Peptides against a protein of PDB entry 1EBD. Designs and how they scored, part 5

Target 1, 138 residues: chain A of PDB entry 1EBD
Amino acid sequence: KASYEGKVAAEAIAGHPSAVDYVAIPAVVFSDPECASVGYFEQQAKDEGIDVIAAKFPFAANGRALALNDTDGFLKLVVRKEDGVIIGAQIIGPNASDMIAELGLAIEAGMTAEDIALTIHAHPTLGEIAMEAAEVAL

## One batch from the design tools (peptide; aimed at target 1 D21)

Design b1_p10_1_s4 (made by RFdiffusion4, then SolubleMPNN; from b1_p10_1, 6 letters changed)
Fold by OpenDDE base, seed 1:
Structure b1_p10_1_s4 (fold): chain B 138 residues (1-138), chain A 10 residues (1-10)
Amino acid sequence: as target 1 above (138 residues)
Amino acid sequence: SEMVERLKNL
């Protein structure tokens, strides 16, 4: 966020048009395990009257996480029930800080859980957990 | 820290 804000400011100073204000700004904590979030939390969506599915998949069931012996945590997708659009995601676990980018992209693009579920992820990877969580949401 | 706690409670 701060880096992006700096870029926007630099572009404005340089006489470029202002950047689009993004809805899905990621937040990351480089703890052990790492924590990352983008878009809505489940409760935030509910508080705004959005009917959501919270689809959760554990790293303990991810083949790459098992191979790495780093299986703490989970990925959660917050999916709007009306249209299946992903409106939020949270990751606690290995490489959460990098993995959140896929979900940030998905949210900004207005993708559905089905879109993620139908996207082939490389096997075995940590990234497969996004696909698995998306399947839970279907 | 607050974010971490929020995430852990999911």
Scores: peptide ipSAE 0.024, ipTM 0.640, DockQ to the pose 0.051
OpenDDE base, seeds 2, 3, 4, 5: peptide ipSAE 0.024, 0.021, 0.023, 0.023; ipTM 0.633, 0.614, 0.635, 0.607

Design b1_p10_2 (made by RFdiffusion4)
Pose (drawn by RFdiffusion4):
Structure b1_p10_2 (pose): chain A 138 residues (1-138), chain P 10 residues (1-10)
Amino acid sequence: as target 1 above (138 residues)
Amino acid sequence: DAVREKLREL
C-alpha cells in the first residue's frame, strides 16, 4: 500500500492525472499453515448488504497437498451471486501467500468464477485448487 | 470506504 501510493504521489506531482485505484490488497500471514486474504470475507460481504455465495475447497483433496503431507487448509471464494463476480478469497494452507496472487488478479480485474474455472491449471499443483473451488462455485 | 464502494461496483 505504501509503495503504490508512493508512485501515485510522484505522478500527481508531475502532472500525471494519477489516483489511488485498486479494488483490493492481499494480506499474508506467515503462520505454520500460512494464510492469505484479499477482498471481502464471506461475513463482511453480507454485512455490506451483498448477496454472496461462498465456495470452500479443502487441500485434503488436492494431490500435491497430499505429497507435501500438509493437508490442513482450504481455499474460499466469496462470489457475488448476482453476477458470479469474485470479490474476496481466503487461502489457508501451504504456499497460500503465492496462490493468493491469481485470485487477487481476478478480483482486481472483475473476473467470474467461470473465468477461473474455465482456465486450465497445472496438475498436480496447489494453485489448481482455485480451479476446483470455482468449479464448486458454479 | 472507497475500496468497499469499488468492491460493490466491481

Design b1_p10_2_s1 (made by RFdiffusion4, then SolubleMPNN; from b1_p10_2, 7 letters changed)
Fold by OpenDDE base, seed 5:
Structure b1_p10_2_s1 (fold): chain B 138 residues (1-138), chain A 10 residues (1-10)
Amino acid sequence: as target 1 above (138 residues)
Amino acid sequence: SEMSKRLKEL
């Protein structure tokens, strides 16, 4: 957020008017395991009266996580039931800090769980867990 | 979704 706002400010100073508009801002904690979140938590959505599916897939079932012997945690997608749009995501596990970017993109673009499920993710990768969680939401 | 439409068209 701060870096992006700094870029917008620099562009404005350079004579290129710009604006900041965010749908979802990622939050990352570089712990072990890493924690990352973007958009709604399941409970936040429910508290706002949004009917959601919380689709969770564990790293213990991810081939790359198994190969790395780092299988703690999960990925969770928060999917609006009405239209299947992804409105939030949480990751606890290996490389969560980097993996959250795909889901941030998905939320900003208004993508559905189906869009992620139908995107080929390389096997075996940690990122494949996003596809698996999306399939759970279908 | 747009992706599902595309896949069904293939």
Scores: peptide ipSAE 0.079, ipTM 0.764, DockQ to the pose 0.035
OpenDDE base, seeds 1, 2, 3, 4: peptide ipSAE 0.045, 0.051, 0.046, 0.074; ipTM 0.731, 0.741, 0.700, 0.743

Design b1_p10_2_s2 (made by RFdiffusion4, then SolubleMPNN; from b1_p10_2, 6 letters changed)
Fold by OpenDDE base, seed 1:
Structure b1_p10_2_s2 (fold): chain B 138 residues (1-138), chain A 10 residues (1-10)
Amino acid sequence: as target 1 above (138 residues)
Amino acid sequence: DEMKKRLKEL
């Protein structure tokens, strides 16, 4: 957010368009394990009357996390039931701060859980957990 | 429970 606001301000000073409205701004906490979120939390979506699937996959079931001995936490997708569109994601676990970017992209692009599930993720990777969580949402 | 607590800090 702050870095992007700085870029937007610099572009505005240069006479360029000064705003892009994002659907989702990532929030990251660089703790151990890391925490990251983008878009809706499950309860926020419910409070707005959005019927959602909360698909959760644990790092304890991820091959790369097991190989790293860093299996604390999970990825959660918040998927709108009407159309399968991903409207939020939360990660607690290894590399959550970097992995949230894929999900931010998916939300901004209006992608579905099926789109993520059908995207080939390299095996074994931490990022593969996004695909696994997307499969849970189907 | 701890993971749910941390998730609420976001």
Scores: peptide ipSAE 0.027, ipTM 0.654, DockQ to the pose 0.044
OpenDDE base, seeds 2, 3, 4, 5: peptide ipSAE 0.020, 0.020, 0.025, 0.018; ipTM 0.554, 0.589, 0.638, 0.576

Design b1_p10_2_s3 (made by RFdiffusion4, then SolubleMPNN; from b1_p10_2, 7 letters changed)
Fold by OpenDDE base, seed 2:
Structure b1_p10_2_s3 (fold): chain B 138 residues (1-138), chain A 10 residues (1-10)
Amino acid sequence: as target 1 above (138 residues)
Amino acid sequence: AEMKERLKNL
């Protein structure tokens, strides 16, 4: 957010139009485990009258997390039921700060849970957790 | 409201 705001300010100074407001601004806390979020939380979507699926997949079910002996936490996808569009994601777990980038891209591009589920992820990786959570949302 | 409208247009 702060880096984005800095770029917008620099562009404005250079005489460029103000950047479009993004939906998917990531928030990261470098705790142990790491926390990352982008887009809607489940309750925020519900409060706005959006019917959502909250698809959750635990790190304990991921082969890479097991190999790293770091299995605390989960990934949650917030998916709009009407069309399967991903509108939010939350991650608590190892490397959450990097893993959130894929989901930020997906949200800004208007991708569905199906798009993520049908994307081949390298094995074994923590990134597969996003794919598995997307499959839960189908 | 603004975020909701943006999401509808994705």
Scores: peptide ipSAE 0.023, ipTM 0.636, DockQ to the pose 0.560
OpenDDE base, seeds 1, 3, 4, 5: peptide ipSAE 0.023, 0.021, 0.023, 0.010; ipTM 0.632, 0.600, 0.646, 0.504; seed 3 fails the geometry check

Design b1_p10_2_s4 (made by RFdiffusion4, then SolubleMPNN; from b1_p10_2, 6 letters changed)
Fold by OpenDDE base, seed 2:
Structure b1_p10_2_s4 (fold): chain B 138 residues (1-138), chain A 10 residues (1-10)
Amino acid sequence: as target 1 above (138 residues)
Amino acid sequence: SAMTERLKKL
């Protein structure tokens, strides 16, 4: 967030039109395990009257996480039921700080759980957890 | 879905 806001400010000073008006600003805590979030939390969406699917996939079910012997945590997708659009994601687990970027892109682009589920992810990777969570949301 | 629409064209 702050780094991006700094870039936008520098671009504006240079006379380039730029805006910080993004829906999906990631938040990261570099703990062990790492925590990352973008967009809506499930309860936040519910409190706003959005009917959502919360699709959860555990790191313990991922081949890469098993191979790394680091299987703590999960990815949660928050998907709007009406149209299948991803509106939020939370990750607790190894490399959550990097894994959140795909989901930030998906939310900003207005992508659906189907779009992620139909995207081929390299095997075995932690990134497949996003695909698996998207399949749960279908 | 952008991906679904793409796949329909293949």
Scores: peptide ipSAE 0.235, ipTM 0.826, DockQ to the pose 0.038
OpenDDE base, seeds 1, 3, 4, 5: peptide ipSAE 0.147, 0.132, 0.138, 0.175; ipTM 0.777, 0.765, 0.780, 0.799

Design b1_p10_3 (made by RFdiffusion4)
Pose (drawn by RFdiffusion4):
Structure b1_p10_3 (pose): chain A 138 residues (1-138), chain P 10 residues (1-10)
Amino acid sequence: as target 1 above (138 residues)
Amino acid sequence: RLTLDEIMAF
């Protein structure tokens, strides 16, 4: 957040019509099962007065997570029911800090669960859980 | 909107 604004400030000073414009910022916590979040939590979304569905997919079902032998965790997609647009995501499990980038790019650009579900992911990887979660969302 | 590098920087 600080670096982004740093650029916006210099650009505004120079005359560039720069402004602060992002739909979300990811936050990561390096706990044992590292966790990452972006966008709305399922509860924040409804409390905001939004009809959102949430899809939750476990690492226990992913093949790479079994190979890593760390199966405690999940990925959650908070999806606007009215248009399938993803507005928040939460990952708890190995490499959540890296997996969060895909969901983050999707939120920033206004993509849908289908957009992600129709994207072929690597197998066997953890990042593909996002594919399976969006599939669940659909 | 945030770029990939900006998102990776959290």

Design b1_p10_3_s1 (made by RFdiffusion4, then SolubleMPNN; from b1_p10_3, 4 letters changed)
Fold by OpenDDE base, seed 1:
Structure b1_p10_3_s1 (fold): chain B 138 residues (1-138), chain A 10 residues (1-10)
Amino acid sequence: as target 1 above (138 residues)
Amino acid sequence: MLSLEEIKAF
């Protein structure tokens, strides 16, 4: 957030047309396990009258997380039922602070759960959990 | 930064 606002301010000072968009601003807590979120929470979407699927996949089922012996937590996708668009994501677990960037990009680009499910992730990686959670949303 | 209520919403 603040770093992005600083960039927008610098661009505006430089005479470039720049505006702040807050659609896909990530929030991270660097705890153990890490917590990361971007876009809508499930309940927030419901409170706004958005019909959503909450697709959850546990790190305990991820091959890389098993190999690292770091299997606590999950990835959750918040998917709008009308069009399959990912409108939010939450991660609790290993590397959540970095992994949230993929989902931030997906939300910013208006990608669907199908787009993520069809994206080949490297095996074995923690990142595969995004694909697995996307498959749960289908 | 996530609030405690946001953390509970995971």
Scores: peptide ipSAE 0.153, ipTM 0.802, DockQ to the pose 0.051
OpenDDE base, seeds 2, 3, 4, 5: peptide ipSAE 0.132, 0.137, 0.106, 0.139; ipTM 0.791, 0.794, 0.782, 0.793

Design b1_p10_3_s2 (made by RFdiffusion4, then SolubleMPNN; from b1_p10_3, 3 letters changed)
Fold by OpenDDE base, seed 1:
Structure b1_p10_3_s2 (fold): chain B 138 residues (1-138), chain A 10 residues (1-10)
Amino acid sequence: as target 1 above (138 residues)
Amino acid sequence: MLTLEEIKAF
């Protein structure tokens, strides 16, 4: 957030057209395990009258997390039922602070759970958990 | 920054 606002301000000072968009601003807590979120929480979407699927996949079922012996937590996708668009994501677990960027991109681009499920992730990686959670949403 | 209520919403 603040770094992005600083860039927008610098671009505006330089005479470039720039605006702040807050659609997919990530929030991270660098704890152990790490916590990251982008877009809607499930309950927040419901409170706004959005019918959602909360698709959750545990790191305990991820091959890379098992190999690292770091299997605490999960990834959750908040998927709008009407069109399958990902409107939020939450991660608790290994590398959540970096992994949230993929989901931030997906939300910003208006991607669906199907788009993520059909994206080939490298094996074995922590990132595969996004694909697995997307498959749960289908 | 995540609030405690946001962390509970995971």
Scores: peptide ipSAE 0.231, ipTM 0.839, DockQ to the pose 0.051
OpenDDE base, seeds 2, 3, 4, 5: peptide ipSAE 0.201, 0.172, 0.152, 0.207; ipTM 0.827, 0.819, 0.809, 0.827

Design b1_p10_3_s3 (made by RFdiffusion4, then SolubleMPNN; from b1_p10_3, 3 letters changed)
Fold by OpenDDE base, seed 1:
Structure b1_p10_3_s3 (fold): chain B 138 residues (1-138), chain A 10 residues (1-10)
Amino acid sequence: as target 1 above (138 residues)
Amino acid sequence: MLTLEEIRAF
C-alpha cells in the first residue's frame, strides 16, 4: 500500500497521469506461519451479497511443503460463483508473503479458478497449492 | 496490515 501510493505520488509530481487502485492490495503478516490476504474474505463477499465458493487446500497435501517439513496452514480462494472469477485469496503457511503476489495478479487480471487450474506450476513447489485450490473450486 | 478480525476470517 504505502510504497504503491508513494509511486503514484512520484508519478503525479513528474506530471504523469497516475491513480491509486485498491482492488487487490495485499496484506501480509510476517509471522510463523506467515499470513497473507488479497481481495475479499469469504464472509465479506457474502455480506456484500456475492455468492462465493471458498476453495481451501492444505499445505499438508503439498509435495514441497512435505519435503520442507513445513506443512502448517492452507491456501483459500474466494471464487465468485456466477463467473468463476477469483475475488479473494488467503494463505497461512510457508512463503505466504511471496505466494500472495500470484493471486494478487490473478485478481487484478480478473482471472478465473479455471485459469489458475490450467496454469502449469513447477513441480514440486509451494506455488502448486494455488492450482490445487483452484481445482477444488471447479 | 491484517486486523485480528481479518486473521480470524481465514
Scores: peptide ipSAE 0.224, ipTM 0.837, DockQ to the pose 0.051
OpenDDE base, seeds 2, 3, 4, 5: peptide ipSAE 0.192, 0.172, 0.166, 0.193; ipTM 0.821, 0.814, 0.813, 0.820

Design b1_p10_3_s4 (made by RFdiffusion4, then SolubleMPNN; from b1_p10_3, 4 letters changed)
Fold by OpenDDE base, seed 1:
Structure b1_p10_3_s4 (fold): chain B 138 residues (1-138), chain A 10 residues (1-10)
Amino acid sequence: as target 1 above (138 residues)
Amino acid sequence: MLSLEEIRAF
């Protein structure tokens, strides 16, 4: 957030057209396990009248998480039912602080759960959990 | 930074 706002401010000072969009600004808590979020929470989307699917996949079912013996938590996708677009994501678990960036990009790009489900992730990785959660949303 | 409410919304 603050670094991005600083960039936008610097661009504006330089005479470039710049605006802050807050839609896909990640929020991270560097706890153990890590917590990360971007875009909508499920309840927030519902409160705004957006019909959503909340698709969860647990790290306990991820092959890399099992190999690391770090299986606490899950990834959640918040998917708009109308068009399948990912509008939010939450991660509790290993590497959540870095993994949220993929989902931030997906939200900024207006990607669907199908786009993520069809994206081949490297095996075995923690990142595969995004693909698995996307498949749950279909 | 996530609020405690946001953390509970996971």
Scores: peptide ipSAE 0.153, ipTM 0.802, DockQ to the pose 0.052
OpenDDE base, seeds 2, 3, 4, 5: peptide ipSAE 0.140, 0.134, 0.103, 0.132; ipTM 0.792, 0.794, 0.778, 0.788

Design b1_p10_4 (made by RFdiffusion4)
Pose (drawn by RFdiffusion4):
Structure b1_p10_4 (pose): chain A 138 residues (1-138), chain P 10 residues (1-10)
Amino acid sequence: as target 1 above (138 residues)
Amino acid sequence: AVVGPVGEAL
């Protein structure tokens, strides 16, 4: 957040019509099962007065997570029911800090669960859980 | 311009 604004400030000073414009910022916590979040939590969304569905997919089902032998965790997609647009995501489990980037890019650009579900992911990887979660969302 | 939420610890 600080670095982004740093650029916006210098650009505004120079005359560039720069402004602060992002839909979300990811936050990561390096706990044992590292966790990452971006966008709205399922509860924040409905407290905001938004009809949102949430899809939750476990690492226990993913093959790479079984190979890593760390199966405690999940990925959650908070999806606006009215248009399938993803507005928040939470990942708890191995490499959540890296997996968060895909869901983050999706939120920033206003993509849908289908956009992600129709994207072929690597197998066997953890990042593909996002694929399977969006499939669940659909 | 829009400023969205910053993610939070889980």

Design b1_p10_4_s1 (made by RFdiffusion4, then SolubleMPNN; from b1_p10_4 with A1P E8Q)
Fold by OpenDDE base, seed 5:
Structure b1_p10_4_s1 (fold): chain B 138 residues (1-138), chain A 10 residues (1-10)
Amino acid sequence: as target 1 above (138 residues)
Amino acid sequence: PVVGPVGQAL
C-alpha cells in the first residue's frame, strides 16, 4: 500500500516547472516510505527524445535497509546513454529525503554513473544503494 | 580521523 502511494506521490512531483535555472531541483514527500526526486524522470527524458538507461536497485537488497527492517522501495537513476551522465534520480524508501542530496549534487556536477559506482560508500549504509544503482547502469 | 569503508550498524 505504502509503495503505491509513494509511486503516485513521486509521479505528482514531476509537474512543477520552477523558475530557477538549476539543472535539478529536489522534490520530497515525507510519506512512509519517503519519496524524493531530482532531475528527470525516465518518461520525461524519453518524451524529450533523450535515450536513457533507468537503473533501479531495491532497498530489499541493501544491507542497512535490512538491518533497519525498512526495505520498502528502491532507488532509480536516469542515465543518459550517450555519455553515462546522471540526469535524474528517484528514491522511494528509508531516508529518501536526505539521500536525494547526493544525487542532486551528482546531477548538478554533471557526474556519470561510473563516478558514483567508483565512489566508495560506507558499508552498511543506505547510501550504498546509489552506488549499486550506478553499477546497474554500467 | 579518516573513517574506513565499514560503519557500525545501529
Scores: peptide ipSAE 0.057, ipTM 0.587, DockQ to the pose 0.021
OpenDDE base, seeds 1, 2, 3, 4: peptide ipSAE 0.051, 0.016, 0.015, 0.055; ipTM 0.601, 0.425, 0.479, 0.556

Design b1_p10_4_s2 (made by RFdiffusion4, then SolubleMPNN; from b1_p10_4, 3 letters changed)
Fold by OpenDDE base, seed 5:
Structure b1_p10_4_s2 (fold): chain B 138 residues (1-138), chain A 10 residues (1-10)
Amino acid sequence: as target 1 above (138 residues)
Amino acid sequence: PVVGPVGQPL
């Protein structure tokens, strides 16, 4: 049930035109599980002719999510293949609404998947899923 | 509390 609601919510997030000339405006749906997005969706990047890697890591493989018994969903990074720059992120899962802020910062700063992969995250945390998804992009 | 890389309080 929750996984379907999260997918529909994430698809609804993709459709809002930014009224401000920022690279990334976060969008959040406070569903269960929560849904958050910032920057490009994989398909939006492809439609603009950007060659991307979509790196996905599941909360079911995250130690904190397991400890919370809340393992539904995933984090997805949208990484530009040319330079490894993160241009989008989507989170469906626990604390997605807050966790999207790290990735919003990374996108606005022009960080790479390597920058996130080399950032030490506390273990076990939900935030480690960003690092794990970044490692998938390498 | 602030926690270190292994989930321990700093």
Scores: peptide ipSAE 0.063, ipTM 0.631, DockQ to the pose 0.020
OpenDDE base, seeds 1, 2, 3, 4: peptide ipSAE 0.046, 0.014, 0.009, 0.053; ipTM 0.698, 0.407, 0.431, 0.613

Design b1_p10_4_s3 (made by RFdiffusion4, then SolubleMPNN; from b1_p10_4 with E8Q A9P)
Fold by OpenDDE base, seed 5:
Structure b1_p10_4_s3 (fold): chain B 138 residues (1-138), chain A 10 residues (1-10)
Amino acid sequence: as target 1 above (138 residues)
Amino acid sequence: AVVGPVGQPL
């Protein structure tokens, strides 16, 4: 955020057109468990009149999380029902701060839940939970 | 190591 805003500000000062879209700005809390978010929360989308699917998958069902003995929390995808596009994601759990980057990329690229569900994730990995949550959205 | 789809080394 601050680094990106600094770049936008520098471009504006230089007289270059610059735009800031905050939709895919990640927010991270380095708690135990970690918390990360990008894009819309389910309620934010609803408040804007977007019909969404909130697809949730728990770390307690993730093979890597089980192997790490760190199974607290979940991943949630916020998927626009009209077209299946991922517009938000929230992660509470192991490595949430790093795992949010995949979903930030997916949102910025306009990817669907199907795109993530059809992406092969290595088994067992924490990242596999994104695929599992995407399958819940289908 | 790079790991394949089933946790196997590539």
Scores: peptide ipSAE 0.061, ipTM 0.611, DockQ to the pose 0.021
OpenDDE base, seeds 1, 2, 3, 4: peptide ipSAE 0.014, 0.008, 0.023, 0.014; ipTM 0.427, 0.437, 0.497, 0.430

Design b1_p10_4_s4 (made by RFdiffusion4, then SolubleMPNN; from b1_p10_4 with E8Q)
Fold by OpenDDE base, seed 4:
Structure b1_p10_4_s4 (fold): chain B 138 residues (1-138), chain A 10 residues (1-10)
Amino acid sequence: as target 1 above (138 residues)
Amino acid sequence: AVVGPVGQAL
């Protein structure tokens, strides 16, 4: 956010039109485990009357997390049920602060859970948990 | 450290 707003301000000073109008601004807490979120929480979507699927996959079932002995937490996708579009994601676990960027991209691009499920993730990786959670949403 | 907007609890 702040670094991006700084670029927008620099572009505006340089006489270039620039705007910040994002659907998905990530929030990160560098705790142990790390916490990251982008887009809607499940309850926020429900409070707005959006019918959602909350797909959750635990790091305890991720091969890379097991190999790292860091298996606390989960990834949650918030998927709009009407069209399968990803509208939010939450990660508690290893590398959550970096892994949230894939899901931020997916939300900004209007991607579906199917788009993530059909994206080849390298095995074994922490990022593979996004694919596993997307498969749960299908 | 916290980066970004404060949202609902995870």
Scores: peptide ipSAE 0.029, ipTM 0.626, DockQ to the pose 0.153
OpenDDE base, seeds 1, 2, 3, 5: peptide ipSAE 0.028, 0.026, 0.024, 0.026; ipTM 0.614, 0.580, 0.515, 0.515

Design b1_p10_5 (made by RFdiffusion4)
Pose (drawn by RFdiffusion4):
Structure b1_p10_5 (pose): chain A 138 residues (1-138), chain P 10 residues (1-10)
Amino acid sequence: as target 1 above (138 residues)
Amino acid sequence: SKLEAAEAAN
């Protein structure tokens, strides 16, 4: 957040019509099962007065997570029911800090569960859980 | 902006 604004400030000073414009910022916590979040939590969304569905997919089902032998965790997609647009995501499990980037890019650009579900992911990887979760969302 | 559009959509 600081670095982004740093650029916006200098650009505004120079005359560039720069402004602060992002839909979300990811936050990561390096706990044992590292966790990452971006966008709305399922509860924040409905407290905001938004009809949102949430899809939750476990690492226990993913093949790479079984290979890593760390199966405690999940990925959650908070999706606006009215248009399938993803507005929040939460990952708890190995490499959540890296996996968060895909969901983050999707939120920033206003993509849908289908947009992600129709994207072929690598197998066997953890990042593909997002594919399976969006499939669940659909 | 994309933020204003997102707030309006919500």

Design b1_p10_5_s1 (made by RFdiffusion4, then SolubleMPNN; from b1_p10_5, 7 letters changed)
Fold by OpenDDE base, seed 4:
Structure b1_p10_5_s1 (fold): chain B 138 residues (1-138), chain A 10 residues (1-10)
Amino acid sequence: as target 1 above (138 residues)
Amino acid sequence: SRLAEFKARL
């Protein structure tokens, strides 16, 4: 957010067109475990009257997390029930700060849980948890 | 989905 705002300001000063506001601005807390979020939380979607599927997958079931002995937390996808479009994601766990970028891209592009589920993720990686959570949402 | 549709066209 701050870096994006700085870029928009610099472009405005230079007389360039301002960047378009993005829908999916990530928020990251570099704690242990890391926390990352993009788009809607489940309750926010519900409060706005959006019917959602909250698909959760734990790092304790991820092969890379097990190998790293860092299995605390989970990934949650917030999926719009009517069309399967991903509208939010939360990650608590190892490398959440980097892993959130894939999901930010998915949200901005209007991708579905099926799109993520049909994307091959390298094995074993932490990133596979996104695919696993997407499969839960199907 | 878009990806499913794309794969079906290959």
Scores: peptide ipSAE 0.288, ipTM 0.872, DockQ to the pose 0.040
OpenDDE base, seeds 1, 2, 3, 5: peptide ipSAE 0.190, 0.244, 0.194, 0.192; ipTM 0.822, 0.832, 0.815, 0.841

Design b1_p10_5_s2 (made by RFdiffusion4, then SolubleMPNN; from b1_p10_5, 7 letters changed)
Fold by OpenDDE base, seed 3:
Structure b1_p10_5_s2 (fold): chain B 138 residues (1-138), chain A 10 residues (1-10)
Amino acid sequence: as target 1 above (138 residues)
Amino acid sequence: SRLEEFKKRL
């Protein structure tokens, strides 16, 4: 966020066109376990009257997390029920700070849970948990 | 803390 804002400001001062505003800005806490979020939290969507599916998958069921002996936490997708579009995601667990980028891309592109579920993820990887959570939302 | 605030929003 701050680095993006600095780039936009530098371009504006130099007389270049302003960059487009993004919808999905990630937030990260580099704790143990790591925490990451993008888009809506489940309760925020409900408070706005959006009918959502909250699809949750635990790292304790992820093959790479088991191999690393780091299985605390989960991935949650917030999916709009009417059309299956992903509108938010939260991760608590290993490598959450990097894994949130895939979900940020999915939200910005207007992708569905089906799009993620049908995308082949390498096995075994931590990133595979996004596919598993998307399948829960179907 | 930022961590505790995050956990409250889940």
Scores: peptide ipSAE 0.171, ipTM 0.804, DockQ to the pose 0.037
OpenDDE base, seeds 1, 2, 4, 5: peptide ipSAE 0.137, 0.164, 0.075, 0.136; ipTM 0.790, 0.797, 0.738, 0.782

Design b1_p10_5_s3 (made by RFdiffusion4, then SolubleMPNN; from b1_p10_5, 6 letters changed)
Fold by OpenDDE base, seed 4:
Structure b1_p10_5_s3 (fold): chain B 138 residues (1-138), chain A 10 residues (1-10)
Amino acid sequence: as target 1 above (138 residues)
Amino acid sequence: SRLEAFKKRL
């Protein structure tokens, strides 16, 4: 957030059209395992009266995580039931800090779980877990 | 279908 706002400010000072117009801000904790989140948590969505699907997929079932011997944690998608739009995501596991960017992009673009599920991910990769969690949400 | 999803993203 702060770095993005700083970039927008620099662009405005330079006379370029720019705005801080974001739907979701990623949060990352560089622990072991890493933790990352963007958009709504499941309980936060429920507290606001949004009917959601929480789709969870474990790194223990991811081929790349198995090959790396780093299988702790999971990816969770928070999907609005009405239209299948992704409104939040949480990752605990290997490379969560980088992997959250795909889901941040999906939320900012108003994508559905189907949009991710139908995107070909390279096999085997850690990022493939996003596709697997999206398939759970269908 | 995968094709319709692709067209949606274009």
Scores: peptide ipSAE 0.039, ipTM 0.688, DockQ to the pose 0.045
OpenDDE base, seeds 1, 2, 3, 5: peptide ipSAE 0.028, 0.025, 0.029, 0.028; ipTM 0.615, 0.599, 0.562, 0.559

